# Designs tried in a protein design run: peptides against a protein of PDB entry 3OIQ. Part 2

Target 1, 212 residues: chain A of PDB entry 3OIQ
Amino acid sequence: KNRIFVSSSKDFEGYPSKAIVPVQFVALLTSIHLTETKCLLGFSNFERRGDQSQEDQYLIKLKFKDRGSERLARITISLLCQYFDIELPDLDSDSGASPTVILRDIHLERLCFSSCKALYVSKHGNYTLFLEDIKPLDLVSVISTISTKSTNSSKHSSSELISECDLNNSLVDIFNNLIEMNRDEKNRFKFVKLIHYDIELKKFVQDQQKVL

## One batch from the design tools (peptide; made by RFdiffusion4, then SolubleMPNN)

Design b1_p8_2_s1 (from b1_p8_2 with F2I)
Fold by OpenDDE base, seed 3:
Formats: sequence, structure tokens, C-alpha cells
Structure b1_p8_2_s1 (fold): chain B 212 residues (1-212), chain A 8 residues (1-8)
Amino acid sequence: as target 1 above (212 residues)
Amino acid sequence: SIFAELAL
């Protein structure tokens, strides 16, 4: 079965009540939830959903069933946090308790763009997204990709069935949603409050604001 | 239709 690119987490409302569907999406990392019993990653594209929270629109589960899967989940979180410069509480506390990590609202401090591959698994009308793969995206690379309107379909290897158009459209939509949030005085999100807010991001946001 | 590709 081909992997389906998902532009909106509303698409899952239309999905079969009993299916296994390989999906892919691009979104911002919004939350990390690691405990002794579970590992969850929250993602959002900040699509407007009426009065509902715009956070954790994609709630992704990591396998957490045995010591091997737990170790893999911890390594995955450590590598993601290292890539995005997210400070984790020391996971090496000599107290034999598994470290608990609960981070929320990550997007208020850092834009953590991520390309996610997941399995949509539904049963009895409920679904769960299981992580298959995650690729963190560099913000400078995201900005450059949107700015250049890359018409060059570089035939990159036959394993990433994302159309370059679907990726670019999703990245543009995320930035447009963030611009709208930044303009809303009631919204906590502000570009100027990002730890990595620089001249390049400032210029990019100003140029995108002229098109909206 | 996403459903037509899911049925294959």
C-alpha cells in the first residue's frame, strides 16, 4: 500500500473505522510525554478547528511494551531534543527511576518542523497513530524551500513518496497559520518570543505577511 | 479518492 500524505488531521475523520493506513505528514512538534508506561509526541499544523486547542492535532504513540521499545523511545526523544536544542532534565539521574519528561507548548519557544511517517490504526471508530519514522527539518532549510518555490523535481530516491508540492504546501500552510496566530493579540504564540528568532526568520515572516 | 487507493 502506498503511503498517504496528510495535509490535515481532519482527514482522519473520513478514514475507515477499521483500517491500517500508512500515512505521512509535516507538522511542528508541540509536546513530548515520556513516563514509565507511555511515550507520546504531539504535533500540530495549527489549522483552525473552531474553539478547540490547536496543539497536539497529531498525537503520535511510540511503542512502549518492553525494555527494548522503551529504550528506543528514550533514544528517539533524546535525539530529537538534541537536534532542536530542547533542554531535557538529566536522563542519567543515578536514582533507578526512569526519567519522566513532560514538555508542552514547545512551539512557543522553538519551531520544531518534523516530517513524520506513521501507521493510522483504527478499531471501533477510534484511531491511534503509531510512529514509524521521524525526520527533523532544519528551519533554515524549511525557509529556503518555501522561498525558492523549487520547481526542480530533483528525482530524490524512490522511497520518499511525498510530492515536493505536498511538502511545500504543508510548510506554507503552517507558516500562514503561525502568522495568523502572531497577529492575534489573544494568542500566546509570537515569533519574537522564539529563542532562535533571527534576522532571517524575521525577514521571511515579513515577506510572507505581504502575501497574506 | 483516498478510499480507492486504500482498497488496493
Scores: peptide ipSAE 0.009, ipTM 0.616, DockQ to the pose 0.048
Fold by OpenDDE base, seed 1:
Structure b1_p8_2_s1 (fold): chain B 212 residues (1-212), chain A 8 residues (1-8)
Amino acid sequence: as target 1 above (212 residues)
Amino acid sequence: SIFAELAL
């Protein structure tokens, strides 16, 4: 079954009311919700959607049905947080209670670019996205990828890779949306408030701001 | 802190 690349979470409004569709998208991690009964990841590309919060445009559910799936979900969250340098409270509290983790607005401190594979599952017009795979993306590699591909429109040939163009276009769109948010005085997002704000990111943002 | 609720 061919996997569909999704550039906007609005695309799901046109999806069948009863289907199972393998999808892929790239977005920023915005939230983590781990409780005793649920594990959810929120993602956004910060596409403007009127006056609604630009967070959690992609709400992704991890399977959380038994001890095995719960353990896999907790390990997945731990590995993502380790990769992005997100401080979790020690999940090893001797209290025997499964720790509850609720993180929101992650994008205000860290740009956590992620390539996600999910199953769109709809029934009766409602849908759920189930995580199949997640690849964290390094910010330096994202910046490098955007900077290098703006110069090489060389057509080379053929066959069934989720277009490297779709991934790059989505990464550019995310940065453009973040630049617009940074320019808005009412928006809480500011590049200078990112913990990892460095000279490279500063230069990249300044160069992108001249093209917009 | 953007970490809204750590229910320990």
Scores: peptide ipSAE 0.011, ipTM 0.623, DockQ to the pose 0.031
Fold by OpenDDE base, seed 2:
Structure b1_p8_2_s1 (fold): chain B 212 residues (1-212), chain A 8 residues (1-8)
Amino acid sequence: as target 1 above (212 residues)
Amino acid sequence: SIFAELAL
């Protein structure tokens, strides 16, 4: 079955009430919820949804049913946090209590772009997204990709029908949404409050603001 | 079953 690229978390409202659909999306990491019994990752593209919170538009569940899946979830979180320079409490603490990690509003301090592969699983109109794969995206690479509308089809394997255009369009949409949030005085998001706010990001945002 | 996780 071909994987479906998802540009909006609203797309799931039109999905079958009983299905298993492989999906892919790109979004910003907004939350991490690791407890003794569950592991959830929140993502958002910050699409406007009226008065609803723009955080956690994609709530992704990691399998957390046995010691093997729990270990994989912890390793996944550790690697993501290491990649994005997110400080975690030591997940290996010899205290027989499983470490609890609850991070929210990650996007207020760091732009954690992530390409996610997930299984949409629905029953009785409710759905869950199960993580299959996650690729963190480097911000410099994201900026370069948007800035260079590369008509250069890199010959990377025609086996995933996900157009490079779909990824690029979603990255542009995320930045446009962040620019709108930055312009809103009521919105907590500000580019200048990002820990990694540099001259490159500043210039990119200023150039994108002229196109909107 | 992946479906058993949707019921909790």
Scores: peptide ipSAE 0.021, ipTM 0.690, DockQ to the pose 0.131
Fold by OpenDDE base, seed 4:
Structure b1_p8_2_s1 (fold): chain B 212 residues (1-212), chain A 8 residues (1-8)
Amino acid sequence: as target 1 above (212 residues)
Amino acid sequence: SIFAELAL
């Protein structure tokens, strides 16, 4: 089956009540939930959904059923947090206690753009997203990609069934949603509160704000 | 496995 690009987590409301569908999306990492028995990642594109929290619109489950899958989950979390400069308690403590990690609202401190491959698995109208692959995206690379494609729709290279256009459109939509959140006085999200808020991000946000 | 139940 071909992998489907998902632009909104609402798309899953129209998905089959009994299916396995390979999907891909891009979103910001919003939460990490690692315990002795489960590993979950929350992601969001910050689409407006009325008065509902805009966090964890994509709840992704890592396989966590045996020592091998648990180890893979812990390594995945460690590598993501290392990439995004997220402080974690030492996951490798020689103390035989499995460390518990519960992080929320990650987007308030860091913009952690991630391209996720997952399996949509549904039964009786309920679904679960299982992580297959995750690629962290560099913020400077995201900004450069958005800034460059405002001028050139170059269709290049048939090797991923997911168009580079779908990825870039979703990145633009995420930034537009963040700009709207930043303008809202009631919203906790503010670009100036990001730990990595620099002159480049400031300039990019100011330039995007003129188009909206 | 949730996968085994949906492969039936």
Scores: peptide ipSAE 0.012, ipTM 0.658, DockQ to the pose 0.131

Design b1_p8_2_s2 (from b1_p8_2 with F2H E5Q)
Fold by OpenDDE base, seed 2:
Structure b1_p8_2_s2 (fold): chain B 212 residues (1-212), chain A 8 residues (1-8)
Amino acid sequence: as target 1 above (212 residues)
Amino acid sequence: SHFAQLAL
């Protein structure tokens, strides 16, 4: 079955009430919820949904059923947090207690762009997204990709299963949504409050703000 | 930041 690129988590409202569909999306990591019994990752594109929270628009479940799947989930969280410079407590505490990690609003301090592959699994109108694969994206690479597309309408159809256009459009949409949030005085999100806020990101945001 | 308490 072909993998479907998802630009909006609203697309799932039109999905079959009983299906298994391979999907892919790009979003910002917003939350991590690791307990003794579950591992969840929250992601968002920050699409406006009326008065609903823009956090956790994509709630992704890691398999957490046995020691092997739990270990894989912990390793996945450790590697993601290491990549994004997110401080975690030592997950290998000799105390025999399974570490609990609850992080929220990650996007207020760090822009953690991630390309996710998941299985949409629905039953009786409810669905769950199960993580299959995750690729963290470097912010400098994301900025460079958006900046170059604005200048080059050159058809490089690289034969990856996702249109490079769909990925790049979703990255642009995320940045546009963040710019709108930054302009809103009521919104907690501000680019200048990001730990990694530098001259490059500042310049990019200022240049994008002139086009919007 | 709602860093929910890391229960050690």
Scores: peptide ipSAE 0.012, ipTM 0.596, DockQ to the pose 0.030
Fold by OpenDDE base, seed 1:
Structure b1_p8_2_s2 (fold): chain B 212 residues (1-212), chain A 8 residues (1-8)
Amino acid sequence: as target 1 above (212 residues)
Amino acid sequence: SHFAQLAL
């Protein structure tokens, strides 16, 4: 089955009420919810959806049904948090209690760009996204990718380029949405409050703000 | 951090 690239979490409103569809999207990690019974990752593109929270537009479930899947979920969370420099409580505490992790609004401190592969699974009009694969994206690599492609609209038609164009367009859209949030005085998001706010990110944001 | 509700 071909994997569908998803630019908006609104696309799922048009999806079949009973289906299994492989999907891919790029988004910012916004939340982590690890308990004794579930593991969830929240992601967002920060698309405007009226007065609703722009957090958790993509709610992704990790399989958490047996010791093997629970261990895999915990390792996945640990590796993601290590990559993004997110402080976790010690998940290996000898206390025999499975540590509970609840992180929200991650995007207010860190831009955690992630390319996700998931299974859309619907039944009776409700859906769940199950994580299949996740690739964390380096922010410097994201900035460089956006900056270099703004200059090369060379029309070379090859069928492998569609997924790369879709990825880059979604990355641009995310940055544009973050710039709009940064301009809004009521919005909690500010680039200058990011822990990793540097000269490169500052310059990139200033250059993008001139085009918007 | 205001972002980590550690439910201990």
Scores: peptide ipSAE 0.012, ipTM 0.602, DockQ to the pose 0.031
Fold by OpenDDE base, seed 3:
Structure b1_p8_2_s2 (fold): chain B 212 residues (1-212), chain A 8 residues (1-8)
Amino acid sequence: as target 1 above (212 residues)
Amino acid sequence: SHFAQLAL
C-alpha cells in the first residue's frame, strides 16, 4: 500500500475503525515518555483544536515488548535527543533499573522538527500509531526549505509518492501556527524563549509574520 | 486522555 501523507491528526477521525494504514507526517516533537513498560513520543503541528491542548496531537508508540524492542526504543530516544541537543539521564546505567524519562512541552525550549513514518492500526474504533521510521530535521534546513519555494523537484527515486509540496506545506502550517501562538499573550510558546533562538530564526519569523 | 488510549 502507498504511504499516505497526513497534514492533520484530525484526518484519523475519518479513517476506518479496522485498518492498517502506513502514514507519514511532519511535526514538532513535544513529549518523550519512557518508562519500564512503555515508550511514547508526542508530536504536534499545533493545529487549533478548540479548547484542547495543542501538544501530543500525534502520539506515537514504540514497540516495547522484550529486551530487544526496549533496547531499540532507548537507542531511538538517545539518538533523537543527541540530535536535538536534549539532555537525558544516562539510559545505560549499570544499576539494572531502567531510567524513567518523562519530558513534556519540548517545543517551548527547542523546535524539534521530525519527519515520522508510522503504521496507523485501528481496532474497534480505537487507533494506535506505531513508529516505523523517524528523521529529525535541522531548523536551518527547515527554514531554507520554506524560504526557497523549491521548484527543483529533485527526482529522488524514493518509491514513496509523498510530494515535496506536502512536506513544505506542513512545515509552513507549523510555522504559521507557532507565529499565532507567539502572538497570543496567553500562550506559553514564545520564539525568544527557545534555547536556539538566533538572528536567522528571528529574521525568518519576522518575514513570515508580514505574510500572515 | 490521549495517553489512556495507547496503554491498550
Scores: peptide ipSAE 0.012, ipTM 0.626, DockQ to the pose 0.072
Fold by OpenDDE base, seed 5:
Structure b1_p8_2_s2 (fold): chain B 212 residues (1-212), chain A 8 residues (1-8)
Amino acid sequence: as target 1 above (212 residues)
Amino acid sequence: SHFAQLAL
């Protein structure tokens, strides 16, 4: 079965009540939940959903059933946090207590763009997204990708890649949603509060704000 | 909570 690109986590409401579907999306990392019994990653594209929290729109489960899957989950979290410069407690503590990590609202300090491959698994109308693969995206590369493609409608005709257009459209949509959040005085999100807020991001946001 | 729906 071909992997489906998902632009909205609302798309899952229309998915079959009993299915296994490989999916891919791009979103911001919003939360990390590692305990002794579970590992979850929260992601969002910050689509407006009425009065619902815009965080954790994509809740992704890592397998956490045995020492091997637990180790893989811990390594995955460690590598993501190292990539995004997120401080974690030492996950390798020789103290026989499994380290607990609960991070929320990551997007308020860091824009952690991530391309996720997941397995949608539904049963009895409920679904779970299982992480299959994750690629962290560099913010400079994201900005560059959005900025360069606004000018080059080059029709890359080849049937099998999740269209480079779908990824870009989703990245643009995320930035547009963040710009709306930044304009809202009631919203906690502000670009100027990001730890990595630089001249490049400032310029990009200012240029995008003129189009919205 | 969105966390409660994944406990199944």
Scores: peptide ipSAE 0.012, ipTM 0.625, DockQ to the pose 0.067

Design b1_p8_2_s3 (from b1_p8_2, 3 letters changed)
Fold by OpenDDE base, seed 1:
Structure b1_p8_2_s3 (fold): chain B 212 residues (1-212), chain A 8 residues (1-8)
Amino acid sequence: as target 1 above (212 residues)
Amino acid sequence: MHFAQLAL
């Protein structure tokens, strides 16, 4: 079955009420919920949805039903947090209790771009997204990718182009949404409050702000 | 980040 690229989490409102659909999207990591019984990752592209919270627009479940899947979920979170320099509370408490981790509003301190593959699973009109694969994206690589495609419409073959154009359009849309949030005085998001706010990100944001 | 460690 072909994997569908998803540009908006609203696309799922049009999806079949009883289906299994492989999907892919790019978004920012907004939350981590690890408990004794579940593992959830929240993602967002910050698409405007009226007065609704712009966090957790993509709620992704990790399989967490047996000791093997729980271990895999914990390792996945640890590796993601290591990649994004997210401090986890010490998971090695000698207390033998599986540590509970609840992180929210990750995007207020770090832009954690992630390419996700998931299974859309619906039953009775409700759906769940199950994580199949996750690739963290380096912010410098994201900025360079957006900046270079503004100049080169050079001919490459028709099947790999669709997924790469969709990815770049979604990355541009995320930055545009973040720029709008940064301009809103009521919005908590500010680029200057990011821990990794550097000269490159500053220049990129300033150049994108001139096009909007 | 709001870290809520719910210590059980």
Scores: peptide ipSAE 0.006, ipTM 0.507, DockQ to the pose 0.032
Fold by OpenDDE base, seed 4:
Structure b1_p8_2_s3 (fold): chain B 212 residues (1-212), chain A 8 residues (1-8)
Amino acid sequence: as target 1 above (212 residues)
Amino acid sequence: MHFAQLAL
């Protein structure tokens, strides 16, 4: 089955009430929820949804039903947190206690861009997104990707390009949404509060703010 | 990170 790129988590409201659909999206990691019985990752593109929280717009479930899937979930979290420089308690406690990790509002301290592949699974109008693959994206690479497209509307070939255009449009939309949040005095998000806020990110944000 | 397709 062809994988569908998803630009908005609202698209799932139009999806069939009984389906299995391979999907892909790009979003910021907003939450991690690991317990003894479940593993969830929250993501957002910060699309405006009225007065609703812009966090966890994509709630992704990791399979967590047996020791093998639990181990895979823990390794996934460990590797994501290592990539994004997120401090975790030691998940490898030989102490027999299942580590509990509950992180929220990750985007307030770190921009954790992630390309996700998931299975949309619906039954009776409710859906669950199951993680199939995750690729963390480097912020410098994201900034460079957005910046280079502003200069080169050069037509390349048609099928791999749709996914790359959709990815880059979604990255632009995320930054635009973050810029709007940063301008709102009531919004908790501020670029200057990011741990990794540097001269490059500052310059990029200032240049994007002139186009909006 | 490539996860083998979850056989649901």
Scores: peptide ipSAE 0.015, ipTM 0.623, DockQ to the pose 0.352; fails the geometry check
Fold by OpenDDE base, seed 2:
Structure b1_p8_2_s3 (fold): chain B 212 residues (1-212), chain A 8 residues (1-8)
Amino acid sequence: as target 1 above (212 residues)
Amino acid sequence: MHFAQLAL
């Protein structure tokens, strides 16, 4: 079955009540929830959903059923947090008790762009997204990608083009949503409060704000 | 970031 690119987590409302569908999306990491019994990653595109929280629009489960899957989940979190400069407590406690990690509102301090592959698994009208693969995206590379494609419609192969166009459109949509959140005085999100807010990001946001 | 370390 071909992997479906998902631009909105609302698309899942139209998905079959009993299916397994491989999906892909790009979103910002918003939360990490690691306990002794579960591992969840929250992601969002910050798509407007009326009065619903714009956080955790994609709630992704890591397999957490045995010591091997638990270890893989912990390694995945450690590598993501290392990539995004997110400070974690030591996940290796000498006490054999797995530390609980609960991070929320990650997007308020860091833009953690991530390309995710997941399995949509539905049963009895409920669904779960299971993580298959995650690629953290570098913010400079994201900014560069958005900035350069505004100018170059040039010829690449048709199958890579679709996935790359979908990715870019979703990255643009995320930035547009963040710009709207930044303009809203009631919204906690502000670009100037990001730990990594630099001259490049400032310039990019200012230039995108003129196009919107 | 609110670190809620729930010690069990």
Scores: peptide ipSAE 0.006, ipTM 0.513, DockQ to the pose 0.033
Fold by OpenDDE base, seed 5:
Structure b1_p8_2_s3 (fold): chain B 212 residues (1-212), chain A 8 residues (1-8)
Amino acid sequence: as target 1 above (212 residues)
Amino acid sequence: MHFAQLAL
């Protein structure tokens, strides 16, 4: 079964009520929820959904059923947080309690672009996305990728191209949505409040704002 | 239009 690229989490409303579908998407990490019994990652492309929260549009479950899967989930969270320079609350409480991590609104401080592979698993009209793979994306690499495609439609092979075009379109859509959020006075998101807000990101946002 | 190919 071919992996389906997903540009909107609304696409899942049209998915079969009883299926297992390999999917891929790109989105910003918005939340981390690690407890004794579950590990969840929230992602968003910030697609406007009326009055619905723009966070956690993709709620991804990590396997958390045994000591091995729990360890893998914790390592995955630690590696993501290290990559994005996300401060985890001290996981080393001497209390012998499994560390609880609840982070929300991550996108307000850091743009954590992530390419996710997941299994869509549905039963009785409800679905769950299970993480299969995650690739964190470097912001400079994201900016460069968007900027270079505005200038060179030139020739690479037809099967890898579809996923690369879909990825770039989704990255552009995310930035456009963030620009709209930044322009909205009611929206908490502001580029200037990002910890990593630099001259490169500033210039990129200013140049994208002229095209919108 | 991509859903019609997953039902065969």
Scores: peptide ipSAE 0.007, ipTM 0.513, DockQ to the pose 0.043

Design b1_p8_2_s4 (from b1_p8_2, 3 letters changed)
Fold by OpenDDE base, seed 4:
Structure b1_p8_2_s4 (fold): chain B 212 residues (1-212), chain A 8 residues (1-8)
Amino acid sequence: as target 1 above (212 residues)
Amino acid sequence: MHFAKLAL
């Protein structure tokens, strides 16, 4: 089955009540929930949903059923946190206690862009997204990708291009949503509160704000 | 980050 790119987590409301659909999306990492019995990652594109929280719009489940899947989940979290410079306790501590990690509102301090592949699995109108693959995206690379496409509508081949155009449109939409959140005095999100807020990000945000 | 308690 072809993988479907998903631009909004609302798209899942229109999905079949009994299906297995491979999906892909890009979003910001907003939460990590690791316990002895489960592993969940929260993501958001910060799409406006009325008065609902804009966090955890994509709740992704890691398989956590046996020692092998548990180890894979811990390694996945460790590698993501290492990539995004997120401080975690040692997950491999020989102390026999499975470390519990609960992080929320990650986007308030770090923009953790991630390209996710997941399985949408539905039964009786309820769904679960299971992680298949995750690629962290470098913020400088995200900024450069958005900035270069504002100038070049170059026609390349039809199937790989759809996924790359969809990815870039979603990255633009995420930044636009963050700019709106930054303008709202009631919103906790502010670019100047990001740990990695630099001159490059500042300039990019200022230039995007002139187009919106 | 709101660290919800690391229970070590």
Scores: peptide ipSAE 0.007, ipTM 0.537, DockQ to the pose 0.032; fails the geometry check
Fold by OpenDDE base, seed 2:
Structure b1_p8_2_s4 (fold): chain B 212 residues (1-212), chain A 8 residues (1-8)
Amino acid sequence: as target 1 above (212 residues)
Amino acid sequence: MHFAKLAL
């Protein structure tokens, strides 16, 4: 079955009530929930959903059923946090107890762009997204990609193009949504509050704000 | 970030 690119987590409302569908999306990491019994990652595109929270629009489960899957989940969290410079509480409890990590509102301090592959699994009208693969995206690379493609409509081959166009459109949409959130006085999100807010990000945001 | 260290 071909993997479906998902631009909105609303698309899942139209998905079959009993299916397994490979999906892919790009989103910002918003939350990490690691306990003894589960691992969840929250992601968002910050798409407006009326009065609903714009956080955790994509709630992704990591398999957490045995010591092997638990270890893989913990390694995945550690690698993501290392990549995004997210300080984890010491995972080394001398007690042999699996550390609990609960992080929320990650996007308020860091833009953690991630390309995710997941399995949509539905049963009885409810669904779960299971993580298959995650690729963290470098913010400088994201900014560069958005900035360069605004100028070059030139000819590349048709099958890799669809996934790359969908990715770029979703990255643009995320930035547009963040710009709107930044303009809203009631919204907690502000670019100037990001730990990694630099001259390059400032310039990029200012230039994107003129196009919107 | 709100670190809720739920101590078990």
Scores: peptide ipSAE 0.007, ipTM 0.532, DockQ to the pose 0.032
Fold by OpenDDE base, seed 5:
Structure b1_p8_2_s4 (fold): chain B 212 residues (1-212), chain A 8 residues (1-8)
Amino acid sequence: as target 1 above (212 residues)
Amino acid sequence: MHFAKLAL
């Protein structure tokens, strides 16, 4: 079955009420919820949804059913947090209690761009997204990718192109949404409050703001 | 970030 690229988590409202569909999306990591019994990752593209929270638009479950899947989930979280320089409480507390980690509003401090592969699994109109694969994206690489496509529509092969165009359009949409949030005085999101706010990100945001 | 270490 071909993997479907998803640009909006609203697309899932049109999905079959009883299906298994492999999907892919790009979004910002917004939350981490690791407990004794579950591991969830929240992602968002910050699409405006009226009065609904712009966080956790994609709620992704990691498998958490046995010691092996739990260990894999913990390792996945640790590697993501190491990549994004997210401080975690020590997951190795000698206290024998499985560490509980609840992080929210990650996007207010760090832009954690992630390309996710998931299984959409629906039953009786409810769905769950199960993580299959996650690729963290470097912010400099994201900025460069958006900036270079404004200048060169030139020729690569037709099957990889659709996924690359969809990825870039979604990255542009995310930045546009963040720019709108940054302009809104009521929104807590501000680029200048990001821990990694540098001259490159500043310049990129200023240049994108002139096009919007 | 508010680290809520919920110790159960």
Scores: peptide ipSAE 0.007, ipTM 0.529, DockQ to the pose 0.033
Fold by OpenDDE base, seed 1:
Structure b1_p8_2_s4 (fold): chain B 212 residues (1-212), chain A 8 residues (1-8)
Amino acid sequence: as target 1 above (212 residues)
Amino acid sequence: MHFAKLAL
């Protein structure tokens, strides 16, 4: 079955009420919910949805049903947090209780771009997204990719191009949405409050702001 | 980041 690229989490409103659809999207990591019984990752592209919260537009479940899947979920979170330089509270409590991690509003301090593969699973009009694969994206690589495509419409073959154009358009849309949030005085998001706010990100944001 | 360590 072909994997569908998803540009908006609204696309799922048009999806079949009883299906299994492999999907892919790119978004920012906004939340982590690890408890004794579940593991959830929240993602967003910050698409405007009226007065609704712009966080957790993609709520992704990790399998968490047996000791093997729980271990895999914990390792996945640890590796993501290490990649994005997210401090986890010490998971080494000498109390043999499985550590609970609840992180929210991750995007207010770090831009954690992630390419996600998931299974859309619907039943009775409700859906769940199950994580299949996750690739963290380096911010410098994201900025360079957006900046270089503005100059080169050079001919390459028709099947690999669709997924790469969709990815880049979604990355541009995320930055445009973040620029709008940064301009809103009521919005908590500000680029200058990011821990990794550097000269490169500053220049990129300033150049994108001139096009919007 | 709001770290909520839910102490059980």
Scores: peptide ipSAE 0.007, ipTM 0.532, DockQ to the pose 0.032

